# Peptides against a protein of PDB entry 2MBZ, part 4

Target 1, 143 residues: chain A of PDB entry 2MBZ
Amino acid sequence: GINLTPEEKFEVFGDFDPDQYEEEVRERWGNTDAYRQSKEKTASYTKEDWQRIQDEADELTRRFVALMDAGEPADSEGAMDAAEDHRQGIARNHYDCGYEMHTCLGEMYVSDERFTRNIDAAKPGLAAYMRDAILANAVRHTP

## One batch from the design tools (peptide; aimed at target 1 I90 M108 F115 I119)

Design b1_p28_1_s2 (made by RFdiffusion4, then SolubleMPNN; its pose is not in this set)
Fold by OpenDDE base, seed 3:
Structure b1_p28_1_s2 (fold): chain B 143 residues (1-143), chain A 28 residues (1-28)
Amino acid sequence: as target 1 above (143 residues)
Amino acid sequence: SRASAAAAGAFAAMDLAGAAMRLARRRA
């Protein structure tokens, strides 16, 4: 799992335990390149690294929520830029994430109830908004 | 917030290889 002590995990994630999903991920996708890349990258992560990742995710969430509250379309420049930053964050922290991969993730956000519920905890409809922004961003970057 | 932390965890933990699997099936 995440290479942190129980105390460090609590400091970063609180009552949420991301390791609860690792077993399922390993069983379903443990032989994929993305999984191997993520495990290799995160093996050396410190508590500060994980906290940074959480902070980046929080900032991105607030950014999307603000766009929604402002009534900006998911295919607006602002929303697509936020989607691009999301993609780049995945690429930096976890695994190579091209635009097609990103689109697949977006679809998962709306098709897997667990993702939808977790994402929409910040704002109802956020998962769908992100999916649409991800798709729009992928389209504008497709030659 | 806790909600934000949970969302962040979902982005990282559950996304680890899900899309890669879909890509593999699509290209097969």
Scores: peptide ipSAE 0.097, ipTM 0.702, DockQ to the pose 0.051
OpenDDE base, seeds 1, 2, 4, 5: peptide ipSAE 0.093, 0.100, 0.091, 0.091; ipTM 0.708, 0.707, 0.704, 0.704; seed 2 fails the geometry check

Design b1_p28_1_s3 (made by RFdiffusion4, then SolubleMPNN; its pose is not in this set)
Fold by OpenDDE base, seed 1:
Structure b1_p28_1_s3 (fold): chain B 143 residues (1-143), chain A 28 residues (1-28)
Amino acid sequence: as target 1 above (143 residues)
Amino acid sequence: MRERAAAAGAVAAMDLAGAAQRLARKRA
C-alpha cells in the first residue's frame, strides 16, 4: 500500500483511500512486471510525491473536462495530447505504459463499472471520452 | 477538490489489474 502515515494519507487523499483496490490488484497481478515496477517506484514516494501525482491527475482531469465542454472531438490535438500526457504520467509514476497498454486501459475505463464510476465523478461520459482520446493518440503514434 | 484529485489518482491505482488482464487476453 501507500507508504504514508494515516495523517499524511488524509492530508493528500482526504476521505478517499486509493488503497481500497490494492488487495485485489495484489491477488490477481502480484506476479506481473507492472506490479513489481509500481511497487518499487512508489515505495520511495513521500507525501509531497503523492501530492504532486494527485495534482497532475487533477490537472489532466480538468483538461479533459474542458475539452468536452468546448465540444472538442476526442481525436482533436488537444484531446490526444491530454491522452499522451496521461500515458506518460502512468509510465513515470507507476509502470511502463506503451500505447498497447494504454489502449487496454482505455477500454477498461468503460468496461469496468468501478473505473467508470470513479472517472465520471468529474463529468458524466468522461471515461468514454478518455477512452476515445487514448485510442486516437495511440493511432497517431503508430506507423 | 481533494476528493476529486483522490478519485483521479485512484484510476492509476486500479490500472494494474485491468491493464494486465486485457493485455494478457489481447496477446493470447
Scores: peptide ipSAE 0.083, ipTM 0.694, DockQ to the pose 0.048
OpenDDE base, seeds 2, 3, 4, 5: peptide ipSAE 0.071, 0.081, 0.083, 0.075; ipTM 0.657, 0.688, 0.695, 0.690; seeds 2, 5 fail the geometry check

Design b1_p28_1_s4 (made by RFdiffusion4, then SolubleMPNN; its pose is not in this set)
Fold by OpenDDE base, seed 5:
Structure b1_p28_1_s4 (fold): chain B 143 residues (1-143), chain A 28 residues (1-28)
Amino acid sequence: as target 1 above (143 residues)
Amino acid sequence: MRKKAEANGAYSALDLSGAAMRLAKRRA
């Protein structure tokens, strides 16, 4: 799991406990390249690294919310660019994330209520908007 | 200040079924 003290985990993640999912992730995906890459990359992460990751995620959330508030379609250039940044963020911080992987993650955001509830806490319908933007971004990059 | 409770592929269950990709292909 994340190598932080309980206090540090609270400072970075608040009420969210990432370790509560460790067993499920290991059971379902422990033999995948994505899991191995993530464990390898994050093994050296400091509290500051995790904080930066959370800050990046928060910024991306704000971008998507702003796009929704502005009435921009999920297949707009702005929304697709935000989706691309999301994909690249996953690639930098966790594991290689191609467009197929990204679209699968997007679908999970709307099909797994745990993800939907967490994402939509920022704005109702955000998970669906992100999924649609992810799909649109994948399409424009897949000739 | 409440921190974001973000679940992600690295520390949450993943869906690698390919369903989303099939949907994307239909939109292409």
Scores: peptide ipSAE 0.079, ipTM 0.700, DockQ to the pose 0.059
OpenDDE base, seeds 1, 2, 3, 4: peptide ipSAE 0.062, 0.073, 0.069, 0.062; ipTM 0.692, 0.698, 0.692, 0.696; seeds 1, 3 fail the geometry check

Design b1_p28_2_s1 (made by RFdiffusion4, then SolubleMPNN; its pose is not in this set)
Fold by OpenDDE base, seed 5:
Structure b1_p28_2_s1 (fold): chain B 143 residues (1-143), chain A 28 residues (1-28)
Amino acid sequence: as target 1 above (143 residues)
Amino acid sequence: SRAALRRAGGALAFFSPALAGALLAARR
């Protein structure tokens, strides 16, 4: 779990409480290698580490929104590079994330309403755009 | 808005790796 005080959690995550999902995550994912890797990796994270992860996520979100606003296709080099950075961010911070896994995550962004709603809070259609960029990035790296 | 972007980014940061992985595993 996240070893931050309630105050630190509020400072880093604001109104979003990741602990709200801990039980669901454990119940649905607790027997997976990815969960194990994530738990082991994040156990040592400081407040500064979590803040960095949030900052990276915010930057990536802004980057995708900017691409959409510019009318760049989701299969553009810019969008695919953003998707690759997203994949690498997951791998760096949480668990091994291959292109197949990343594609599955992208599909979840549009198929699970909780993800869609949270992502699209930044811009309507962002979840679908990210999914498409993730897929395109996977295709270009796995010919 | 910037606030909306931040909230969405924060949600992505946590939903994406842990909850996303969990939900993905549950669908397999």
Scores: peptide ipSAE 0.161, ipTM 0.749, DockQ to the pose 0.380
OpenDDE base, seeds 1, 2, 3, 4: peptide ipSAE 0.135, 0.120, 0.129, 0.122; ipTM 0.740, 0.723, 0.734, 0.726

Design b1_p28_6 (made by RFdiffusion4)
Pose (drawn by RFdiffusion4):
Structure b1_p28_6 (pose): chain A 143 residues (1-143), chain P 28 residues (1-28)
Amino acid sequence: as target 1 above (143 residues)
Amino acid sequence: AAELRRAAAAMAFAAMAFAGNPDAPRPP
């Protein structure tokens, strides 16, 4: 998958070691189909592809988190769009985490506080803010 | 900056693996 050195993972993922939990991830659910399509895609991903996503993800925080500061709701245009923005980003980066699938991630994220702590490292409750943004975004698209 | 990078890394890693869970909720 990532096949990176501890140094690269630092320069790329920062102080986050996903490889250690590589096989541990499937322990949680390890039952998804999209992961299959993703592994095929992430089979050769390099530090650049991985760093490209990080710099991209950092940008996600400022805007999302900035929306929280202004006190605007998550189902807001800017917030939901930010959610749609997140979808295409994580979809084109692995396989195509559809809307319905993108939502699965939103709540199954709140369950494991490991993810939240690592995700919220930017700010608490961000996971909830995004889920609703993504959930609402999926609604305005859902037939 | 490190905290943001950790947040981004966890997000990217989670997106690789957890999407498509049959037991997870779907939007209406």

Design b1_p28_6_s2 (made by RFdiffusion4, then SolubleMPNN; from b1_p28_6, 11 letters changed)
Fold by OpenDDE base, seed 3:
Structure b1_p28_6_s2 (fold): chain B 143 residues (1-143), chain A 28 residues (1-28)
Amino acid sequence: as target 1 above (143 residues)
Amino acid sequence: MRARRRSAAALAFASMYLPGAPDAPRPP
């Protein structure tokens, strides 16, 4: 799991406890390459690493919210670029994330209410907007 | 602050722990 003290975990993750999903994640994904890559890569992460990841996610959230507030469609260049940055961030920090994997993640954001609720806490409809941007970005990068 | 923190954590969580659903549609 995340090698942080309870205090550090609270500082980084706040009221969201990722460890509450450890068993479910292992049961569903424990035999996948993505899971193995993530566990291997994150095993060495410090509090500062986790904080950076949270900061990147926060910045991305703000970016998408700003796009929505500006009325930019999810298939706009700005929205697709934000989706691409999201994909690259996953690849850099966690596991190989091609466009197919990314679209699967986007679909999960809208199909799993736990994700939808948490994402939409920033802005209603954000999960759907992200999903649509992810899909559009995948389309423009595939033959 | 709480909403922001939850959203950031949710995005990170998706990346850290949960790959996408294997039955999710492929990009067209």
Scores: peptide ipSAE 0.127, ipTM 0.722, DockQ to the pose 0.646
OpenDDE base, seeds 1, 2, 4, 5: peptide ipSAE 0.124, 0.120, 0.121, 0.125; ipTM 0.713, 0.706, 0.721, 0.725

Design b1_p28_6_s3 (made by RFdiffusion4, then SolubleMPNN; from b1_p28_6, 11 letters changed)
Fold by OpenDDE base, seed 5:
Structure b1_p28_6_s3 (fold): chain B 143 residues (1-143), chain A 28 residues (1-28)
Amino acid sequence: as target 1 above (143 residues)
Amino acid sequence: MRARRRAAAALAFASMYLPGDPAAPRPP
């Protein structure tokens, strides 16, 4: 799991408890290459690394919210670029993330109510908007 | 701010999950 004290976890993630997902993730995907890659990468992460990951996610969230507020469609260049940055962030921090993998993650944002509720706390419909942008980005990069 | 922070944290750790079902691209 995340090698931080309870105090450090609170400082980085606030009310969100990442440990609540560890057992489920291990049980469902512990034998996958993606899981192994993520565990290998994150094993060396410091508090500062986790803070950076949190900051990147916060910035991405703000970007998508701003796009929605501006009325930009999910298949706009701005929205697709934000989706691409998200995909690349996953690749850097966790595991190789192709476009198909990314679209499946996006679909999870709207199909798993736990993630929908948490994501949409930033703005109603954000999870669906992100899913659509992720899909659009995948389509434009598919030959 | 607080709600966005929670959303961002959830989003960050959502990447630890993997697809259960494949997604299909939108029609052209």
Scores: peptide ipSAE 0.318, ipTM 0.787, DockQ to the pose 0.446
OpenDDE base, seeds 1, 2, 3, 4: peptide ipSAE 0.302, 0.317, 0.304, 0.314; ipTM 0.768, 0.780, 0.776, 0.796

Design b1_p28_6_s4 (made by RFdiffusion4, then SolubleMPNN; from b1_p28_6, 12 letters changed)
Fold by OpenDDE base, seed 1:
Structure b1_p28_6_s4 (fold): chain B 143 residues (1-143), chain A 28 residues (1-28)
Amino acid sequence: as target 1 above (143 residues)
Amino acid sequence: MRARRRSAAALAFASMYLPGAPEAPRPP
């Protein structure tokens, strides 16, 4: 799991503890390259590293919400750029994330009710908007 | 504030732990 004290975990993640899903994740993805890469990269992460990751995710969330509030379509340049930044953030922090993988993640956001509920807490329909932006971004970068 | 933090944590969780979702179909 995440190598932080319980106090540090609470400070960074609050009520949402990613480690509660460790067994499920291991069972479903434990033999994948992405899982191995993530475990290797994050093994050395400090509290400050995890806080940075949370700050990046929060900024991205605010950006997507602002786009939705402005009425920008999910295939707008702004929404696709936000999706690209999300993909690149995954690549930097966790594992190699190509456009195909990113599209799979986007689909998970709308197909797994746990993700949908957590994401849509910021704004109803945000998970679907992100999925659509991720897909549009993947399409524009695929010849 | 709490809702935004929850959403941020959810995105981080997706990035860290659930890479093996089935491929979503691309529009034609």
Scores: peptide ipSAE 0.092, ipTM 0.714, DockQ to the pose 0.544
OpenDDE base, seeds 2, 3, 4, 5: peptide ipSAE 0.100, 0.088, 0.086, 0.097; ipTM 0.719, 0.716, 0.720, 0.714; seeds 2, 4, 5 fail the geometry check

Design b1_p28_7_s3 (made by RFdiffusion4, then SolubleMPNN; its pose is not in this set)
Fold by OpenDDE base, seed 1:
Structure b1_p28_7_s3 (fold): chain B 143 residues (1-143), chain A 28 residues (1-28)
Amino acid sequence: as target 1 above (143 residues)
Amino acid sequence: RRSAAALAFLSRLGGTAEQLAAARAKLA
């Protein structure tokens, strides 16, 4: 799990405990390269690392919300750039994330209601918007 | 304190072969 004390976990994640989903994650993805890479990479993460990752994620969420509020299509340059940053963030912090995998993750955002509910807490329809932007970004980068 | 991207964060931990296959179909 996350290599933080309970106090540190609370400071970074608040009421959310990512470790409560560890068993499900292992069951669903435990045999994948992504899972192994993530476990290896995050094993050395400090509280500050996790906080940075959360801050980056929150910032990206705000960017997507702002794009939606501005009426920018999910296949706009701005939305696709945000999707690209999302992909790169995953690659930097967790595991190698190609465009196919990224599209896969986007689909999960809308197919798993737990993700949808959590993401849409920031803005209704955000999960779908992100999925569409992710797909558009993948398409523009596919020769 | 709570991150709005908390569960989305968990999605970064992996993907299934079935989902990957579906993703490839969308890119084709």
Scores: peptide ipSAE 0.133, ipTM 0.745, DockQ to the pose 0.569
OpenDDE base, seeds 2, 3, 4, 5: peptide ipSAE 0.128, 0.117, 0.107, 0.138; ipTM 0.737, 0.734, 0.726, 0.746; seed 5 fails the geometry check

Design b1_p28_7_s4 (made by RFdiffusion4, then SolubleMPNN; its pose is not in this set)
Fold by OpenDDE base, seed 1:
Structure b1_p28_7_s4 (fold): chain B 143 residues (1-143), chain A 28 residues (1-28)
Amino acid sequence: as target 1 above (143 residues)
Amino acid sequence: RKSAAALAFLSRLGATPEQLARARALLA
């Protein structure tokens, strides 16, 4: 789990506590490389590290929303670049995230209603837009 | 509210071997 005090967690994540899903995550992905890598990498993360990660995610969210508002297709250069940055951010902060893994994550964003609901809180259809951008980015980077 | 919280959570999740296999096939 996230090694922060309840107060620190609140400051960084607010009302959203990722640790509430610990059991489910373990059941679904506990035997994956990504899970092991994430546990190892984030074990030493401080409050400041998590805050940085949240800030990066906020920026990405705003970027995607702006693209949607501008009417840019999910397979536009701008949207695909945002997807690429998302992938790279995951790779830096959590686990090795190739294009196949990223595609899987995108699919989960739209297939798991809990993720869809949380993501679309920023803008309706954002999860689907992200999924499509992720897929497009993966395709353009697959020889 | 923190909209980024969802993405942070999602970033901690991976994919099963079966899901990866499907993705590989899709991108092939």
Scores: peptide ipSAE 0.337, ipTM 0.847, DockQ to the pose 0.641
OpenDDE base, seeds 2, 3, 4, 5: peptide ipSAE 0.179, 0.176, 0.319, 0.186; ipTM 0.794, 0.790, 0.841, 0.795

## One batch from the design tools (peptide; aimed at target 1 F16)

Design b1_p29_1_s1 (made by RFdiffusion4, then SolubleMPNN; its pose is not in this set)
Fold by OpenDDE base, seed 2:
Structure b1_p29_1_s1 (fold): chain B 143 residues (1-143), chain A 29 residues (1-29)
Amino acid sequence: as target 1 above (143 residues)
Amino acid sequence: SAAAARRARARSPERRSAGALAFLGRAFL
């Protein structure tokens, strides 16, 4: 789990506690390379590291919302660039995230209603928009 | 739409599971 005190967790994540999903995550992905890499990377993360990750996620959310509000298609350069930054952020902070993995994540965002509700809290339809941008970005980078 | 076409093209018979940390929700998007 995340090595923070309850107080630190609240400061960083607010009412959202990622550790509430630890058992399900372990059951579904505990034998994957992604899980191992994540555990290895995050084991040493400080409160400041987690805060940075949250800040990056918030910034990306704002970017996608702004693109949606501007009427930019999910396959626009702006949306695909945001998707690329999202992919790279996952790669830096958690686990190797190629374009195939990224598309799988995007599909999960719209197929698991828990993810959809969580993401769409920022803006209705955000999960679907992100999924589409992720797919478009993957396509443009496919050899 | 172009996006729909890309979605169709991006579909693969071989589907992988998402990475573990993705399940942590928006805090780890």
Scores: peptide ipSAE 0.092, ipTM 0.728, DockQ to the pose 0.034
OpenDDE base, seeds 1, 3, 4, 5: peptide ipSAE 0.081, 0.072, 0.082, 0.088; ipTM 0.737, 0.726, 0.738, 0.747; seed 5 fails the geometry check

Design b1_p29_1_s3 (made by RFdiffusion4, then SolubleMPNN; its pose is not in this set)
Fold by OpenDDE base, seed 1:
Structure b1_p29_1_s3 (fold): chain B 143 residues (1-143), chain A 29 residues (1-29)
Amino acid sequence: as target 1 above (143 residues)
Amino acid sequence: MEREERRRRARSPERRAAGALAFAARGFL
């Protein structure tokens, strides 16, 4: 799990506890390279590292919300660039995230109601918008 | 003050969204 004290976990994640899902993640994806890479990378993460990851995620969330509020299509340059930054953030912090993997994550955001609910808490339809931006970004980078 | 700010963050929709993204990035495929 995340090697933070309960207090540090609350400071970084608030009411969201990633460790609540540790067993499910292990059962579903424990044999994947992504899981192994994530465990290896995050094993050394400090509170400051996790806070940075949360700050990056918050920024991306705000960026997508701003695009939606501006009426920008999910296949706009702005939305696709935000999707690319999201993909690169996953790759940097957790595991190698190619465009196919990123597309799979986007589909999960709309197919798993837990993700949809959590994402759409920032703005209704955000999960679907992110999925569509992720797909568009994958297409433009796949010759 | 710190405790109130932490509680505010815990209730933030953006924090919940960021948590979901981090959860996906940590291992949900």
Scores: peptide ipSAE 0.062, ipTM 0.683, DockQ to the pose 0.641
OpenDDE base, seeds 2, 3, 4, 5: peptide ipSAE 0.073, 0.060, 0.068, 0.077; ipTM 0.684, 0.674, 0.693, 0.696; seeds 2, 4, 5 fail the geometry check

Design b1_p29_1_s4 (made by RFdiffusion4, then SolubleMPNN; its pose is not in this set)
Fold by OpenDDE base, seed 2:
Structure b1_p29_1_s4 (fold): chain B 143 residues (1-143), chain A 29 residues (1-29)
Amino acid sequence: as target 1 above (143 residues)
Amino acid sequence: SAAEAARARARSPERRSAGALAFLGRAFL
């Protein structure tokens, strides 16, 4: 799990506690390579590391929201670039994230209400927009 | 289409399950 005190977790994650889902994730995917990679990478993360990761996520959220507000299609260059940065961030911080895995994540964002509610807290429809941008980005990078 | 094919693959239970690791943090959202 995340090795932070409850106070530190609140400072970094606010009202969202990622560890509340750890048991479910472990039970369902604890034997996957992605899970092992994530546990290995994050085991050494400091509060500052987690804060940086959250800052990156917040920045991407702002980018997607700005694109939506500007009326940019989810398959626009800007939206696909934001999706690519999202994919690269996951790959850098958690586990190898190819385009197929990323597409899976996008579909989950709209299929699992827990994700949808969490993402759409920033802007209604954001999860669907991200899913579409992720898919478009994957398609443009598929040989 | 390529998009439809990609989405179809993403709907497989095995592939969907791998993506659920996003629950580990807001960084995935």
Scores: peptide ipSAE 0.133, ipTM 0.782, DockQ to the pose 0.040
OpenDDE base, seeds 1, 3, 4, 5: peptide ipSAE 0.111, 0.083, 0.132, 0.123; ipTM 0.769, 0.750, 0.782, 0.773; seed 5 fails the geometry check

Design b1_p29_4 (made by RFdiffusion4)
Amino acid sequence: AAAAAAAAAAAAAAAAAAAAAAAAAAAAA
Pose (drawn by RFdiffusion4):
Structure b1_p29_4 (pose): chain A 143 residues (1-143), chain P 29 residues (backbone only)
Amino acid sequence: as target 1 above (143 residues)
Amino acid sequence: not in this file (backbone only, 29 residues)
């Protein structure tokens, strides 16, 4: 998948070692179909592809988190759009995490505090803010 | 030469991402 060195993972993922949990991930659910399509796509991903996503993800925090500071609701245009923005980003980066699928991630993320602590490293409750933004975004699209 | 080709590929990918984002914003409008 990532097949990166500890140094690259640092320069890329920062102080985050996902490889250690590579096989550990399927232990949680390891039952998804989208992961299959993703592995095919992440099969050759390099540090650049991986770093490209990080710099991209960092940008997600400032805007999302900045929205929280202004005290605007997550189902807001800017917030939901930020959610739609997240969808296409993580979808085109692995296979196409559809809307319904993108939502599965939103709540299954609140369950394991490991993800939240690593994700909230930017700010607490961000996971909840995004889920609702993604959930609402999926509704205005859902027929 | 390999570095230049990699830079060009990265630039094209960035441009494609920007065009897709613009198209998505236009469709939402």

Design b1_p29_5_s2 (made by RFdiffusion4, then SolubleMPNN; its pose is not in this set)
Fold by OpenDDE base, seed 4:
Parts: C-alpha cells; sequence; structure tokens
Structure b1_p29_5_s2 (fold): chain B 143 residues (1-143), chain A 29 residues (1-29)
C-alpha cells in the first residue's frame, strides 16, 4: 500500500483511504502491467510526491468544472486538452497510459458507481463529461 | 476534491480487465 503514516495519509487524502481498495485491485488487476508499473513507481513516493499528485488532481478537477460551467462541450479543444493532461499525468505518476487505456478509464468513471460518486461530488455529471472529453481526445490522436 | 479521491482510487485501480480493454478498442474503432 501507500507507504505513509496514518497522519500523513490523512493530510494527503483526507477521509479517503485508497488502501481500502488494495485487495480488490490486486484481485482484479494484480497481473497487469499497469499494476506492476504503479507499484514500482509509487514504492519510492514520499508524502510530498503524493501531495503533488493530489494537487494536480485537484487542479484538473477545477479545470474540468470550469469548462462545464462555461458551457464548453466535452469535445472542445479546452476539454480535450484537459483530458490529455489527465492522461499524461497518469503516465508520469502511475503507469503507461495510452489513448486506449485512457478511454477504458473514462468508461470506468461512469460504469463503476464508486468512481462516479467520487467524481460527481465536485459537480454532477463530471464523470460523464470527463469520459466524453477523454474519448474525444483519444479520437483526435488516433489515425 | 473529486479527482483526488478518484486519483487515489485510480492509483489503486491501476489496471483494466480484458473486457474493459475490448470496450475501449471498440470506442476508438
Amino acid sequence: as target 1 above (143 residues)
Amino acid sequence: SALRRAAGALAAFSGLLGGDRARGRALLA
């Protein structure tokens, strides 16, 4: 799991405990390259690393919400650019994330109620908006 | 924030099943 003290975990993640999903993740994806890459990368992460990742996630969330509030469609340049940044962030911090993988993640955001609920806590429909932006971004980068 | 909780979950959910990948391919096809 995440190599932080309980206090550090609270400072970074708040009331959300990502380790609550460790068993499920291992059971479902423990044999995937993404899982192995993530374990290898995050093994050396400090509190500051995790905080940076969370800050990036927060910023991206605000960015998507702002796009929605402005009425920008999910296939707008702004939304697709946000999706691209999201993809690149995953690639840097966790595992290789191509456009196909990214679209699969987007689908998970709307198909797994746990993800949907967590994401839509910022704004109703955000998960679907992100999914659509992710797909649009993938399409524009796929020959 | 929304994605922070999701990001923690995403770090946890660091993979996708074959069916999910198949769906992704279909979406991009």
Scores: peptide ipSAE 0.109, ipTM 0.747, DockQ to the pose 0.389
OpenDDE base, seeds 1, 2, 3, 5: peptide ipSAE 0.085, 0.059, 0.097, 0.096; ipTM 0.755, 0.681, 0.733, 0.737; seeds 1, 2, 5 fail the geometry check

Design b1_p29_8_s1 (made by RFdiffusion4, then SolubleMPNN; its pose is not in this set)
Fold by OpenDDE base, seed 5:
Structure b1_p29_8_s1 (fold): chain B 143 residues (1-143), chain A 29 residues (1-29)
Amino acid sequence: as target 1 above (143 residues)
Amino acid sequence: MARRRAAAALAFLSTLGGDRERGRALLAA
């Protein structure tokens, strides 16, 4: 789990403990390499590390929203670059994230209502936009 | 720093859920 005090967790993640999903995560993905890598890598993370990760996520969200507001298509260079940065961020912070894995994540964002609602809280349609950008980025990097 | 709202936990979990086989199928479609 997240090695932070309850107060630190609240400061970084909001008004509830993110570890409340630990059991579901283990049940759904506990046997995957991604899960194992993430658990191993994040075990040493400090409050500052987690805060940085959240800040990066917020910045990426703002970036995608700005692209949507500007009318940039999801397969634009800007949107695909944002998707690439998202992929690389996952790779740095959690686990080796290839384009196939990233494409699957994008699909989950639109197929799992909980993720859709969470993501679209920033802007309606953001999950679909991210999915499309992720797919486009994967395509341009796949020979 | 501004605190994240309650939904941040689910957003955090968005890094998980990858299935390479499913991803390959989607990419090839």
Scores: peptide ipSAE 0.194, ipTM 0.779, DockQ to the pose 0.460
OpenDDE base, seeds 1, 2, 3, 4: peptide ipSAE 0.182, 0.187, 0.184, 0.154; ipTM 0.781, 0.777, 0.774, 0.759; seed 4 fails the geometry check

Design b1_p29_8_s2 (made by RFdiffusion4, then SolubleMPNN; its pose is not in this set)
Fold by OpenDDE base, seed 1:
Structure b1_p29_8_s2 (fold): chain B 143 residues (1-143), chain A 29 residues (1-29)
Amino acid sequence: as target 1 above (143 residues)
Amino acid sequence: MDRKRAAAALAFLSTLGGDRARGRALLAA
C-alpha cells in the first residue's frame, strides 16, 4: 500500500484512506499490468509526491466543477481537455493509461456507487460529467 | 473537506485498472 505513516496519510488524504480497498483492488486488478506499474511507481513516493498528486486532482476537480457551473457540455473542448489532462496525469503518476482504459475508469465512476458518492461530494453529477467527458475525449482521439 | 475527499478519491481511482474489452465496447457505441 501507500508507505506513509498514519499521520502523514491523514495529512494528505484526510478521512479517505485508499489502503482500505487494498484487498478488493488486488482481487479485481492484481494480475493486470496497470496494477503492477502502479505498485512499482508509487512504492517510492514520498509524502510530497502524494501531496502533489492530491493537488493536481483537486485542481482538476475544480476545473470540472467550473465547467459544469458554466453549463459547458461534457463534449466541449474544455471538458475534453480536462479529461485528457486527467488521463495524462494517470499516465505520469501510476500506469500507462490509454483511451480504452480511461473509458473503463469513467464508467466505473458511475457504476460503483462508492466512487460516485465520493466524487459527487464536490458537486452532484460530477462523476457522470467526468465519465461523459472522458468518453468524448477518447472518441475524438480514436481513429 | 468535501473537495479534499473528492481529490483523494480521484487519486485513488488513478491507481486502478479496468476491463479493456468493456472500454472498447463503450468507445464503439
Scores: peptide ipSAE 0.218, ipTM 0.769, DockQ to the pose 0.669
OpenDDE base, seeds 2, 3, 4, 5: peptide ipSAE 0.118, 0.196, 0.198, 0.120; ipTM 0.724, 0.759, 0.754, 0.721

